# Ledger of designs, part 33: peptides against a protein of PDB entry 7Z53

Target 1, 150 residues: chain A of PDB entry 7Z53
Amino acid sequence: PRIKNQADCIPFFRSCPACPGSNITIRNQINALTSFVDASMVYGSEEPLARNLRNMSNQLGLLAVNQRFQDNGRALLPFDNLHDDPCLLTNRSARIPCFLAGDTRSSEMPELTSMHTLLLREHNRLATELKSLNPRWDGERLYQEARKIV

## One batch from the design tools (peptide; aimed at target 1 N55 S57 L100)

Design b2_p22_7_s3 (made by RFdiffusion4, then SolubleMPNN; from b2_p22_7, 8 letters changed)
Fold by OpenDDE base, seed 1:
Structure b2_p22_7_s3 (fold): chain B 150 residues (1-150), chain A 22 residues (1-22)
Amino acid sequence: as target 1 above (150 residues)
Amino acid sequence: SRAEQYEADAAARAAALRAAAA
């Protein structure tokens, strides 16, 4: 994804499943890969995370999008709110935090970020279309039906 | 929980970055 503000470069802290580090990192990466087929890398596999990934400010069933940047008018993943954000330390001058996604590796691998971004856009597109087709559906119904289609 | 693990992992990565910058 290309941020409209080109002065702000998105830093990444790349890691691989076989790279040394914490057992937590490797475990999370494996879990993310195994959950790919059910799109839990986008929606999250835990309810608290799933709620944080949703736009709960309306009844449109949308996933949350970045509030600071867009990709030539198109949505980007929202930023996380980590207490100790490693992405901010990768490039201290850029001050770009890690992305929030169902996959904890979203900011560790740019390829995953791109895929998550595309699926985010697809979900929101579907939810918008479903709202048009079913005006009486509430946000929960729109969200769930869109998730089933993705 | 996975959320707690993610926070711990992020903290560990942050610590590694600080160590590398020192």
Scores: peptide ipSAE 0.300, ipTM 0.850, DockQ to the pose 0.029
OpenDDE base, seeds 2, 3, 4, 5: peptide ipSAE 0.026, 0.024, 0.030, 0.296; ipTM 0.500, 0.512, 0.543, 0.846; seed 2 fails the geometry check

Design b2_p22_7_s4 (made by RFdiffusion4, then SolubleMPNN; from b2_p22_7, 10 letters changed)
Fold by OpenDDE base, seed 4:
Structure b2_p22_7_s4 (fold): chain B 150 residues (1-150), chain A 22 residues (1-22)
Amino acid sequence: as target 1 above (150 residues)
Amino acid sequence: SRAEAYEEAARARAEAEREAAA
């Protein structure tokens, strides 16, 4: 994709699976996680986290999205709001905080982050569609129903 | 790992929030 604004770029560390220096263990772990998708990685396994992952500004049942960046108009995971953000501390030049997701590993492995992002988009897509089909459903209902489908 | 550091930071935040709420 063409980058129009470099300020909107989020740096990620990529490991090449075909490269000798790649960590095959990490790659295998990612593959295992993608093979067995647990919705808790997107929605959180605890209620406080789950609430933080939701967009509570409306009754659309959406998951929260990044307020600073988009990917060609598409949603990205929101940033967390940690006082001592390890992501910021590890790379001060990038100044990219950790992503907020149901799985803390999302901030460690970009591939996992990507998966979370896709699932985030899918949820929001579903919630939007469900809203159109069921205009009277509130945000909670939309969120739950979309969650069941994902 | 970064994930572990994140979890630690998250736990610290949770603890601080609990203390503030008490």
Scores: peptide ipSAE 0.302, ipTM 0.778, DockQ to the pose 0.091
OpenDDE base, seeds 1, 2, 3, 5: peptide ipSAE 0.095, 0.289, 0.223, 0.105; ipTM 0.664, 0.794, 0.758, 0.677

Design b2_p22_8 (made by RFdiffusion4)
Pose (drawn by RFdiffusion4):
Structure b2_p22_8 (pose): chain A 150 residues (1-150), chain P 22 residues (1-22); non-standard residues A16 CSO
Amino acid sequence: as target 1 above (150 residues)
Amino acid sequence: SFTTYLETAERSAELIGSHDFD
């Protein structure tokens, strides 16, 4: 009903096999995230990304927030620096990149981005309250406790 | 994809603190 040219096709990349190039093993695929319901979409599933998502400027246990833009004085997710950045293409003049989050699909829909941004703010809210209660806690403890709650 | 996540991890290792604030 839409593609009249049968020489055309819809693009598709096979998933990455767990055992590349093998003739012995039955091909299986890979999960890049923790299977647990653990808010890995907020905090990341790999150690370097998890560090990049954290605010390292102080001992407050915060996740990083966007430095150029706010939503009526509230935090937005930080920008990612991708090579193949699809978000810039949606509006050339706006030059607004994809967001950095615990998962790489956070910008797929603005509705989805809103949920990520919400959980970012909630973490920082909890970390702030926990600091008021327990001034002796360092940045790592505040981070872990807020993460545990989220 | 799995590769996207590996690339993201590698890139993030170089960008730690790039979004620091007060």

Design b2_p22_8_s1 (made by RFdiffusion4, then SolubleMPNN; from b2_p22_8, 11 letters changed)
Fold by OpenDDE base, seed 3:
Structure b2_p22_8_s1 (fold): chain B 150 residues (1-150), chain A 22 residues (1-22)
Amino acid sequence: as target 1 above (150 residues)
Amino acid sequence: SYAEALERAERAAKEVGAHGFD
């Protein structure tokens, strides 16, 4: 997705602000990079999946993060709850299940897993900033607005 | 390949000291 409202000042990846008057070229380039990603791979194309990918424990509009692990303090994708988890079967000693993402292939390729993880972090960063800017927005608004930016 | 993703998860697990199914 692309930023449609050019009046918004939004922090983007790499700490580059996407604000009017800051640097339109940089902002446009950042938007272009994220627009190349099908956001459905992050957010899910089906509503039940999309809801499962969200953090519903608060009104911060966040995507769910792994509750067991962090990568050097940074968020990881949540685990899926598969009855016969192929990731667990692949390496039984590791006992690490498949990651849950909008794309079911997220655990098949490290590149996809990494991309999904980065975009998860970006969404949550955006949602957090939007909450700071708009403290009255509820979780749904924060989630949707952040989703529009990614 | 799931290997690198798994390795990243394992590294994270090592830092936390936990493993298992959610």
Scores: peptide ipSAE 0.041, ipTM 0.533, DockQ to the pose 0.035
OpenDDE base, seeds 1, 2, 4, 5: peptide ipSAE 0.019, 0.022, 0.023, 0.018; ipTM 0.462, 0.463, 0.540, 0.422; seed 1 fails the geometry check

Design b2_p22_8_s2 (made by RFdiffusion4, then SolubleMPNN; from b2_p22_8, 13 letters changed)
Fold by OpenDDE base, seed 4:
Order: structure tokens, then C-alpha cells, then sequence
Structure b2_p22_8_s2 (fold): chain B 150 residues (1-150), chain A 22 residues (1-22)
């Protein structure tokens, strides 16, 4: 996260506070790393959103992925279902709706989109491996354990 | 142990391509 106020701690992303230090660049890097490790922007801090971000069609503990597009076989973020989708409104030709992610700014900042995508893939990879190692785990267990590892 | 399984899963996941998971 990029800290603007050098005097006060500022909330960044959904639930990550950013506190500037003597070296703003270093602090920003640390905060970004912390946010990356937390990954709360991927999972959502609110339970309703968190549920919407999950693939509930099976018991694999996966996050939902885009059903229309892939990146050379790799998962992309699912689309949101917004009544007035700003992504569609701002670019009529692209016809690409906003992504659904834990951070509502996911479609506004390519950096967030990329990070969300990477962590989505990482979560699903971890969940898949955990399933192979623990075949009797249900989707909730797989989801939570993968979330902790990410 | 559980921790060993988690570590194994972590390592395995890092080696696997990020293909579609549905």
C-alpha cells in the first residue's frame, strides 16, 4: 500500500493499517508485503462477500474463478454482478465487467487485480494439494487451511 | 504430522502450475 500521510497511520485496502516510518519507501514496501501475506483483500473481510468469493459448487475449498475467461489455462477473478457496473460504463467497447474480489478496488487498480489473481491461484493450488493430502477434508476445512497458508 | 502435511502441501503447490481450478 502507498501511504500518503506521513504522520498518521492510515487504513489501506480493506483492513490493513499503514503506519509511516522514517523511510516512507521502506514502510510502503513492508506494508505491501504484509497485505500480501494477509491476503484479506482476496478473501474478503465481510462474511457475505467472503462467501460470494468462494466456489460453492463443490467441496474443494476453492475460490470462485472466472467462468468465461482464463489466462492460458490459469484462473482469473470472477466477475461481479453490479447493477450499474462502472467497468462496463467506463469502457463500452471492452464489455468486461468489474471483477469480484475481497477489495472493491480490484478493478480500479491493476496492481490489485494482479495480486488478487495471483493469490486466487495460490489459494486454489493450496486447496488442491491439501485435498490430495487430506481427501476427507470438506470444503470448509480446505478453504480455511489454504487461507491460513497463503 | 499435520504441520508436515501443510508444509508438503505448500511445497507441492509452489511446484504446480496455476491452471484453472473449478
Amino acid sequence: as target 1 above (150 residues)
Amino acid sequence: SYERELERARRAAKRVGAHGFN
Scores: peptide ipSAE 0.031, ipTM 0.552, DockQ to the pose 0.053
OpenDDE base, seeds 1, 2, 3, 5: peptide ipSAE 0.021, 0.033, 0.020, 0.020; ipTM 0.527, 0.550, 0.523, 0.504; seeds 2, 5 fail the geometry check

Design b2_p22_8_s3 (made by RFdiffusion4, then SolubleMPNN; from b2_p22_8, 11 letters changed)
Fold by OpenDDE base, seed 3:
Formats: structure tokens, C-alpha cells, sequence
Structure b2_p22_8_s3 (fold): chain B 150 residues (1-150), chain A 22 residues (1-22)
């Protein structure tokens, strides 16, 4: 979905070495999503938030992922650390807090949560690929280069 | 959606409520 109030255009570049025929539609959809997404919603518009969204336990340039849950082996957004977490109050037995993303409204807008999750996975995929291609790059370089591509 | 992701997360939960905030 398009964000109408985005001031800056964000470039996107993606390649596929070996894609099946059905992958063209999927790739096109991903490209369309990233073309209309403000990257600040994924990476954070403020430096403290941006750092909190990153995996700082290694030099792989990854975004942080949920440590409690996965989606069939795929990453989910990390949880936020809110004092009065409204998501925890929705289902107290589940004890699942709000997701942390570049946009503080991510958990309040289901469409954004899904997009943020997909872009999180894409960033980490790109960072992993860049690490394989450039083993000497540190985490900062990997993170920034992956961010440029997303 | 958030609700769908939440449901998937709950189904794939290893320790529901055991881990703190990330």
C-alpha cells in the first residue's frame, strides 16, 4: 500500500539468479511493496530506534527478530518494550506484546505489521547474501548496503 | 495482518510468556 505523505523517493534494486516461472509475480509484488514503502517505517527515523531495531549481537548487519516466536521457521518482528503495552492487555493469557518496528503504529495497523515483517525478512536475506559475497564487511557496512537495496 | 501474525506466532510458540521484551 502506498504512503501518500512520503517526501523522499526510495530506490529499489533486486536480482534473482534462478527463479521459477511463478516467481515473477511474487517478485513483482515485492517490488511494488517496497516502491511505495517509506523505509523509515522499517528501519526507524530516529537513531536510537534504529539501533534498537538492529541485531547488535554479531557483525552480520541483521535486523533484530523475535526471540519467542517464528512463522513456520520465518522471522517475526521483535517485541517492543512498552510500560503499558496495550497488546498485552488484549489477551492477557497469551502475553504477547506489541511488535517493534520503525513505525510506532505498526501493531495498530495490521497491514503495516505484515509489510514490516516481510521487509524485515528481505533485509536479513540481503544482509546474509552480502556477507557471503563480502566476508570482510563488518556489520555496519552490511546493514547499510542491505538498507540501500530494500 | 497483525492478528494473523499473532495467531501464527501463538501456534509456533516455544515458551509463551516466558521471554521478555526484545
Amino acid sequence: as target 1 above (150 residues)
Amino acid sequence: SYLEALERAERAAKEVGAHGFD
Scores: peptide ipSAE 0.026, ipTM 0.525, DockQ to the pose 0.038
OpenDDE base, seeds 1, 2, 4, 5: peptide ipSAE 0.020, 0.022, 0.019, 0.018; ipTM 0.451, 0.390, 0.448, 0.338; seed 4 fails the geometry check

Design b2_p22_8_s4 (made by RFdiffusion4, then SolubleMPNN; from b2_p22_8, 13 letters changed)
Fold by OpenDDE base, seed 3:
Structure b2_p22_8_s4 (fold): chain B 150 residues (1-150), chain A 22 residues (1-22)
Amino acid sequence: as target 1 above (150 residues)
Amino acid sequence: SYADALARAARAATRVGAHGFD
């Protein structure tokens, strides 16, 4: 092996390819963030967090959205409820709490926040569409099926 | 505001990712 001190090695893995249509000459990478298994940063890897990220007020299978702010009618991540909210402490004039997501870093990096927001919207869109197609599905079924598709 | 900045970033990510919205 090229690296002799393997004890200090950091493992890297290559994702699987995706070939859209008949264009075999161009290989894309599968977006792991849209897979059921790899979307833990959005849905939460632990059940208590996962439940906190869901909208439990209805049987629509939706993720919780921000109740104070929207982006031109589009959803934003819900706020967390931290005892010593670092987002509130860093800018007292803005008074904007940290966002709640499956990844604790969601409020630390705008890039991550953007991706979490995007996938939040996509999940809720899918859940809404699934509800239209399957009116008898309950919230749990809608949530799980949308999660699988994302 | 902080929320506005995050919203702008979210819109940019949406354009790149070509995902749907609720």
Scores: peptide ipSAE 0.024, ipTM 0.488, DockQ to the pose 0.033
OpenDDE base, seeds 1, 2, 4, 5: peptide ipSAE 0.020, 0.021, 0.023, 0.020; ipTM 0.447, 0.445, 0.364, 0.400; seeds 4, 5 fail the geometry check

## One batch from the design tools (peptide; aimed at target 1 M56)

Design b2_p23_1 (made by RFdiffusion4)
Pose (drawn by RFdiffusion4):
Structure b2_p23_1 (pose): chain A 150 residues (1-150), chain P 23 residues (1-23); non-standard residues A16 CSO
Amino acid sequence: as target 1 above (150 residues)
Amino acid sequence: SAQEQAERDFEEFREAHEAARSS
């Protein structure tokens, strides 16, 4: 009903196999995230990304926030620096890149981005309250405790 | 800074991961 040219096709990349190039093993696929319900969409599933998502400027245990833009004085997710950045293409003049989050699909829908941004703010809220209660806690403890709650 | 170091580590990891997928 839409593509009248049968020489055309819809693009598709096979998933990456767990055992590349093998004739012995039955092909299986890979999960890049922790299967646990652990807010890995907020905190990351790999150690370097997790560090990049954290605010390293102080001992407050905060996740990083966007430095150029706010939503009425509240935090927005930080921007990611991707090579193939699809978000810039949606509005050339706006030049607003994709967001950095615990998962790479946070910008797929603004509705989804809103939920990520909400959980970012909630973490920082908890870490701030926990600092008021336990001034002796360092940045790592505040981070872990807030993460545990989220 | 510590934040810049965390960014560099993340970028190096992502590039190495992409190179492994292309192997």

Design b2_p23_1_s1 (made by RFdiffusion4, then SolubleMPNN; from b2_p23_1, 14 letters changed)
Fold by OpenDDE base, seed 2:
Structure b2_p23_1_s1 (fold): chain B 150 residues (1-150), chain A 23 residues (1-23)
Amino acid sequence: as target 1 above (150 residues)
Amino acid sequence: SLQEEAEREYAEHRLLLLLAALL
């Protein structure tokens, strides 16, 4: 059944269908995301997004964190800056924008949000430790090395 | 291993879950 009240719906777009051979009844989805194993959901699969997910204000190799909220002092995902933010529209009273992550679905599934957040924290932890161990490493090196470990 | 640890800690981040529920 189609949900008639779209105000309560999270806007979601399906990927392009992939039809294997002549069988058009089997509708596969084209995976536009890279493998979960490479942590692209955290870092982004595209360079412009990846840059937006980083803290570029210093040379610590950190991912960007939320500037408004923390979880008992621990980092949360940064908010996205969307025109007509769907997260704001789905719950107008909450006034919570969508999160920015490597996966655009980060605000659609609490499980993903949680995982992304934890991996964000882990990256930043690793980057911090790597900086301590390797003081001469710049932000790019720290970021890449932490990314490899995650 | 890091991902497994992250999954194990999922339930401990209650504030995060609440925030996500508001979206």
Scores: peptide ipSAE 0.030, ipTM 0.567, DockQ to the pose 0.026
OpenDDE base, seeds 1, 3, 4, 5: peptide ipSAE 0.015, 0.024, 0.018, 0.014; ipTM 0.384, 0.521, 0.429, 0.388

Design b2_p23_1_s2 (made by RFdiffusion4, then SolubleMPNN; from b2_p23_1, 12 letters changed)
Fold by OpenDDE base, seed 2:
Structure b2_p23_1_s2 (fold): chain B 150 residues (1-150), chain A 23 residues (1-23)
Amino acid sequence: as target 1 above (150 residues)
Amino acid sequence: SAQAEAEREYAEAREALLQAALL
């Protein structure tokens, strides 16, 4: 998402392989650049979808994760609950539903699935770090602030 | 169709991913 009002932001540095641990200027610059990235494919462009993509069972500001499967302990995208699920129709024996993401194409291209999965993990990582830095923030603020950074 | 083939390809990839995750 694009950050327009810098006064609404707090200083926070994303983990980045290219950033030295003590070089704040580089990390800050990377955060500034990523603030212009449109991540609507992860968060959804419509509020009803955005709500469905969130973990609303707690106040941690997390995106929803798959409740049935994990990737060696790491999160996967949640399954959608489509009435006429094309993924189930494609291979009835496998019984694997489509993934739910902000982009409806998430279950059409493996590349998108992978990207969405990584960004899901990044959001949840950021939200977790923000919770550590700001223990009194509620889930809404954690979600929004993490979303700004992604 | 090309769409149907893409969907099949994704389904296979999705299944493979999940199977690998379960190991």
Scores: peptide ipSAE 0.083, ipTM 0.620, DockQ to the pose 0.021
OpenDDE base, seeds 1, 3, 4, 5: peptide ipSAE 0.046, 0.075, 0.076, 0.075; ipTM 0.568, 0.604, 0.615, 0.598

Design b2_p23_1_s3 (made by RFdiffusion4, then SolubleMPNN; from b2_p23_1, 18 letters changed)
Fold by OpenDDE base, seed 1:
Structure b2_p23_1_s3 (fold): chain B 150 residues (1-150), chain A 23 residues (1-23)
Amino acid sequence: as target 1 above (150 residues)
Amino acid sequence: SKQAEAQEEYARARELALLLALL
């Protein structure tokens, strides 16, 4: 049922559902900005954002990582470059900007930050292994194949 | 000193985030 009285409601928008061609149709979201099935929260739903999330300095098909900080040698999410950064405004003493991810909520919830960090590491691990198995693949092929596996 | 303080706060935040993800 759809609620007709919108004055007391907060609008939520969903993408259209999709069912795979299997005998058991599982409902999935298609091309949603935060669709979990296509991992758009990691890679970005739009091409400009997706490019900004990639490491374009080499042909290894990697996602961009933080250039200022590491977690015991492990990768962290890169920082965004927002003019009015809400993370900087919330805690001016820490002076840590918001993280850049495919989901704009990445810095709103610590759980999302950690999840996106783990998936970033997994992508880069997969891309590295794929390069070892397929040394002739370029960065675009490695990136796309790793994305499909995640 | 300011950079060191920021690094410590960042480390605490990321540790908390990882802990919360495991709950």
Scores: peptide ipSAE 0.020, ipTM 0.475, DockQ to the pose 0.024
OpenDDE base, seeds 2, 3, 4, 5: peptide ipSAE 0.019, 0.020, 0.014, 0.014; ipTM 0.482, 0.503, 0.311, 0.315

Design b2_p23_1_s4 (made by RFdiffusion4, then SolubleMPNN; from b2_p23_1, 14 letters changed)
Fold by OpenDDE base, seed 3:
Structure b2_p23_1_s4 (fold): chain B 150 residues (1-150), chain A 23 residues (1-23)
Amino acid sequence: as target 1 above (150 residues)
Amino acid sequence: SAQEEAKREYEEARLLRLLEALL
């Protein structure tokens, strides 16, 4: 992400905050670019998180989608299940919990939520198409092949 | 159930407005 105000720090940029004038800022910016290339912000960079981001109720290789809401029939990111959900606490009237994504910033930075949503939809579209073309592929194969295309 | 549905619709609309504002 682009830092607009060089006087402000961005907390939780990947695994640590990005602050101006620090080596951390440079490293985290590079990591953000890498995550965009490998789509780790969508799929997760750690296996436990990656599993939580997948739909494990079937063998379709899909990412998990929101079970409560849709956007005119289109998928939204699933909610996280944080004990003390900061998204609920910051705006009590909105009553919208934090989203679950490969990058925890998905609910922190405005542009990321929509971007991750689009990439989620694209993955699931690809997985669905791959299933149609290759009906004998299991969920793991479909998931991995779709991930490679994204 | 009707009350729950109305609540879901309200929250869904709120969510979509938030997402639109983040674009």
Scores: peptide ipSAE 0.069, ipTM 0.614, DockQ to the pose 0.029
OpenDDE base, seeds 1, 2, 4, 5: peptide ipSAE 0.061, 0.018, 0.019, 0.018; ipTM 0.598, 0.507, 0.526, 0.441; seed 4 fails the geometry check

Design b2_p23_2 (made by RFdiffusion4)
Pose (drawn by RFdiffusion4):
Structure b2_p23_2 (pose): chain A 150 residues (1-150), chain P 23 residues (1-23); non-standard residues A16 CSO
Amino acid sequence: as target 1 above (150 residues)
Amino acid sequence: STEEEEAQEQAEKEYQEFLEEME
């Protein structure tokens, strides 16, 4: 009904195999995230990404927030610096990149981005309250406790 | 502080290095 040219096709990349190039093993695929319901979409599933998502400027246990833009004084997710950045293509003049989050698909829909941004703010809210209650806690403890709650 | 800014830059660098390794 839409593609009248049969020489055309819809693009598709096979998933990456767990045992590349093998003739012995039955091909299986890979999960890049923690299977647990643990908010890995907020905090990351790999140690370097997790550090990049954190605010390292102080001992407050906060996730990083966007430094150029706010939503009526509230935090937005930070930008990611991707090589193949699809978000810039949606509006050339706006020059607004994809967001950095615990998962790489946070910008797929604005509705989805809103849920990520919401959980980012909630973490920072909890870390702030926990600091008021327990001033002796360092940045790592505040981070872990808020993460545990989220 | 300068040390805290450097720690933030280090975390960003480690993330970029990780992405390169995954290529």

Design b2_p23_2_s1 (made by RFdiffusion4, then SolubleMPNN; from b2_p23_2, 16 letters changed)
Fold by OpenDDE base, seed 5:
Structure b2_p23_2_s1 (fold): chain B 150 residues (1-150), chain A 23 residues (1-23)
Amino acid sequence: as target 1 above (150 residues)
Amino acid sequence: SAEALRKQEEAREEYERHRLLLL
């Protein structure tokens, strides 16, 4: 469910604020991250973006992962392909582009980057398990069912 | 096709039996 009382909240996600000092608000924020409707920050709210966030090279229903870097063997968010990448401009020596996510702020806030990364890994884990349980499902079904569980 | 629908329904049944264990 959406947080109703937002008086003392800090905008954290596109549609949900982070509110200090309430277990109810914390629960609502977590639910917003894991709900099918409010997981647009991970999966994208628009179809073109959603397609770009998916691994379309196979029928495994996976989200796209970074092709250059890993975190001790674990997946990271894929890089975006921006014409004028602001992340490359912030540190010219590092040459690390912005991450691609359902929320453009993912690269701006390390907390969002971390959460999106974890949810990416969880989705891909779920899709993998669903494939083992349901070998007849195609990539679209695996993706949608994993998305519903996340 | 009818065959494809049956196959997907069987897969769905297997999913419903195990989906809670994946969480």
Scores: peptide ipSAE 0.068, ipTM 0.693, DockQ to the pose 0.029
OpenDDE base, seeds 1, 2, 3, 4: peptide ipSAE 0.046, 0.032, 0.053, 0.025; ipTM 0.627, 0.528, 0.639, 0.484

Design b2_p23_2_s2 (made by RFdiffusion4, then SolubleMPNN; from b2_p23_2, 17 letters changed)
Fold by OpenDDE base, seed 2:
Structure b2_p23_2_s2 (fold): chain B 150 residues (1-150), chain A 23 residues (1-23)
Amino acid sequence: as target 1 above (150 residues)
Amino acid sequence: SAENQARQREAQEEYEKHRLKLL
């Protein structure tokens, strides 16, 4: 069910409005969570982006991770590789580019960044486990099977 | 090959242009 009056609502994931303090918020949050089934925010909805989000250096079916930074040994989202990176332009001294994820807003909203980071880690965990269980699977199969589980 | 590199560069440029429009 769609909210008819969205004037007091904030846009949420997949254009679902979140209306704080209402029962509709709870339902919309559930709907938003269920909308994550395709996980396009993690894997990308476009093939070129999806390829760039994958670790293609091996046959482990992993998503790409940050090559410069880690969070206490845990993976972070990879940086994008844009020539005119808007994140670099906003703070030239920091020299930190935008994060790369299936959702282009990953660098704009810390909440999304955190969520995508967790899902990245989960995918890679699943892919690793699937490799252990199925040593003969190639990277494509591992990637796809992990994607189905996430 | 030089041709493959050119194609890759073109694809990357197209990707970047597309990506920048989405940001």
Scores: peptide ipSAE 0.239, ipTM 0.758, DockQ to the pose 0.154
OpenDDE base, seeds 1, 3, 4, 5: peptide ipSAE 0.016, 0.017, 0.019, 0.015; ipTM 0.489, 0.483, 0.414, 0.479

Design b2_p23_2_s3 (made by RFdiffusion4, then SolubleMPNN; from b2_p23_2, 17 letters changed)
Fold by OpenDDE base, seed 2:
Structure b2_p23_2_s3 (fold): chain B 150 residues (1-150), chain A 23 residues (1-23)
Amino acid sequence: as target 1 above (150 residues)
Amino acid sequence: SAAAEARQREAREEYERHRLLLL
């Protein structure tokens, strides 16, 4: 490789070319999933935070969801419990606290909030499906297996 | 045997997990 300091590089690998149809002038790449998604922003990288992000009220392996609001019946991120919640201070009349996620910036960037929300929903969907397929799995196994799939 | 049944169950569970991944 031309770049010797590979530690500073994102480890992408080139795939094989593919020429669709009879048009050999269009050279496409065979796309493949080569790595797993780092979902630490969803699950938390620290064990205490990870526990706080889980729904511990049952053995369904679910992540915690907002208890006050839903998006047309769909889950939203749970609220955090910050001592001096900056989100509450931003608009005191709205009384909407910051969201709790694996990333503390979840409420600072709407893009992250949306992504975290979608991944939360996907995890809970997967955990639910896994429970249906594997009724004997406990909450820990459901959570871990869903986490591996996300 | 109980051990054989356990292995069969585990294999089935793994299969179903992978099937879910494909859905």
Scores: peptide ipSAE 0.056, ipTM 0.619, DockQ to the pose 0.033
OpenDDE base, seeds 1, 3, 4, 5: peptide ipSAE 0.048, 0.053, 0.024, 0.066; ipTM 0.646, 0.641, 0.508, 0.672; seeds 1, 5 fail the geometry check

Design b2_p23_2_s4 (made by RFdiffusion4, then SolubleMPNN; from b2_p23_2, 17 letters changed)
Fold by OpenDDE base, seed 4:
Structure b2_p23_2_s4 (fold): chain B 150 residues (1-150), chain A 23 residues (1-23)
Amino acid sequence: as target 1 above (150 residues)
Amino acid sequence: SAAAQQRQEEAREEYERHRLLLL
């Protein structure tokens, strides 16, 4: 049944179908990764948090990365600085504090941690490339432009 | 003029941003 009131609809967007070769049975989708991601979960919805998520030590427009650990040379989320860090309490042997991200649930849900990490890396990649293309852009502009692209 | 040069630079920067998006 078609919902008559469009306001009651949850918007789902389908990508354009790719023409399969000889096999009509599988509808392939053109993966346009250019989907608008509400990256508020990565950048933070509040200005104080957003600032804490940024690397302010330079003018590269980067998000802050973990200073202790990397994933085979790739960035990880920075640690938060919580007095009573629940992540430390749950696994005392690992001694890994909670991650800092735009969503406070980042350390509570591994899926969010992964997504935040990926988007962190993507932001920093974009900011780096934007810096290369636009060497005179300051950190704020690089950050904002990369954020718009993510 | 300085203003014209600035506009040209801004246009260049915008172009480069779009170039990145297309690559």
Scores: peptide ipSAE 0.075, ipTM 0.632, DockQ to the pose 0.033
OpenDDE base, seeds 1, 2, 3, 5: peptide ipSAE 0.047, 0.052, 0.051, 0.036; ipTM 0.636, 0.569, 0.554, 0.556; seed 5 fails the geometry check

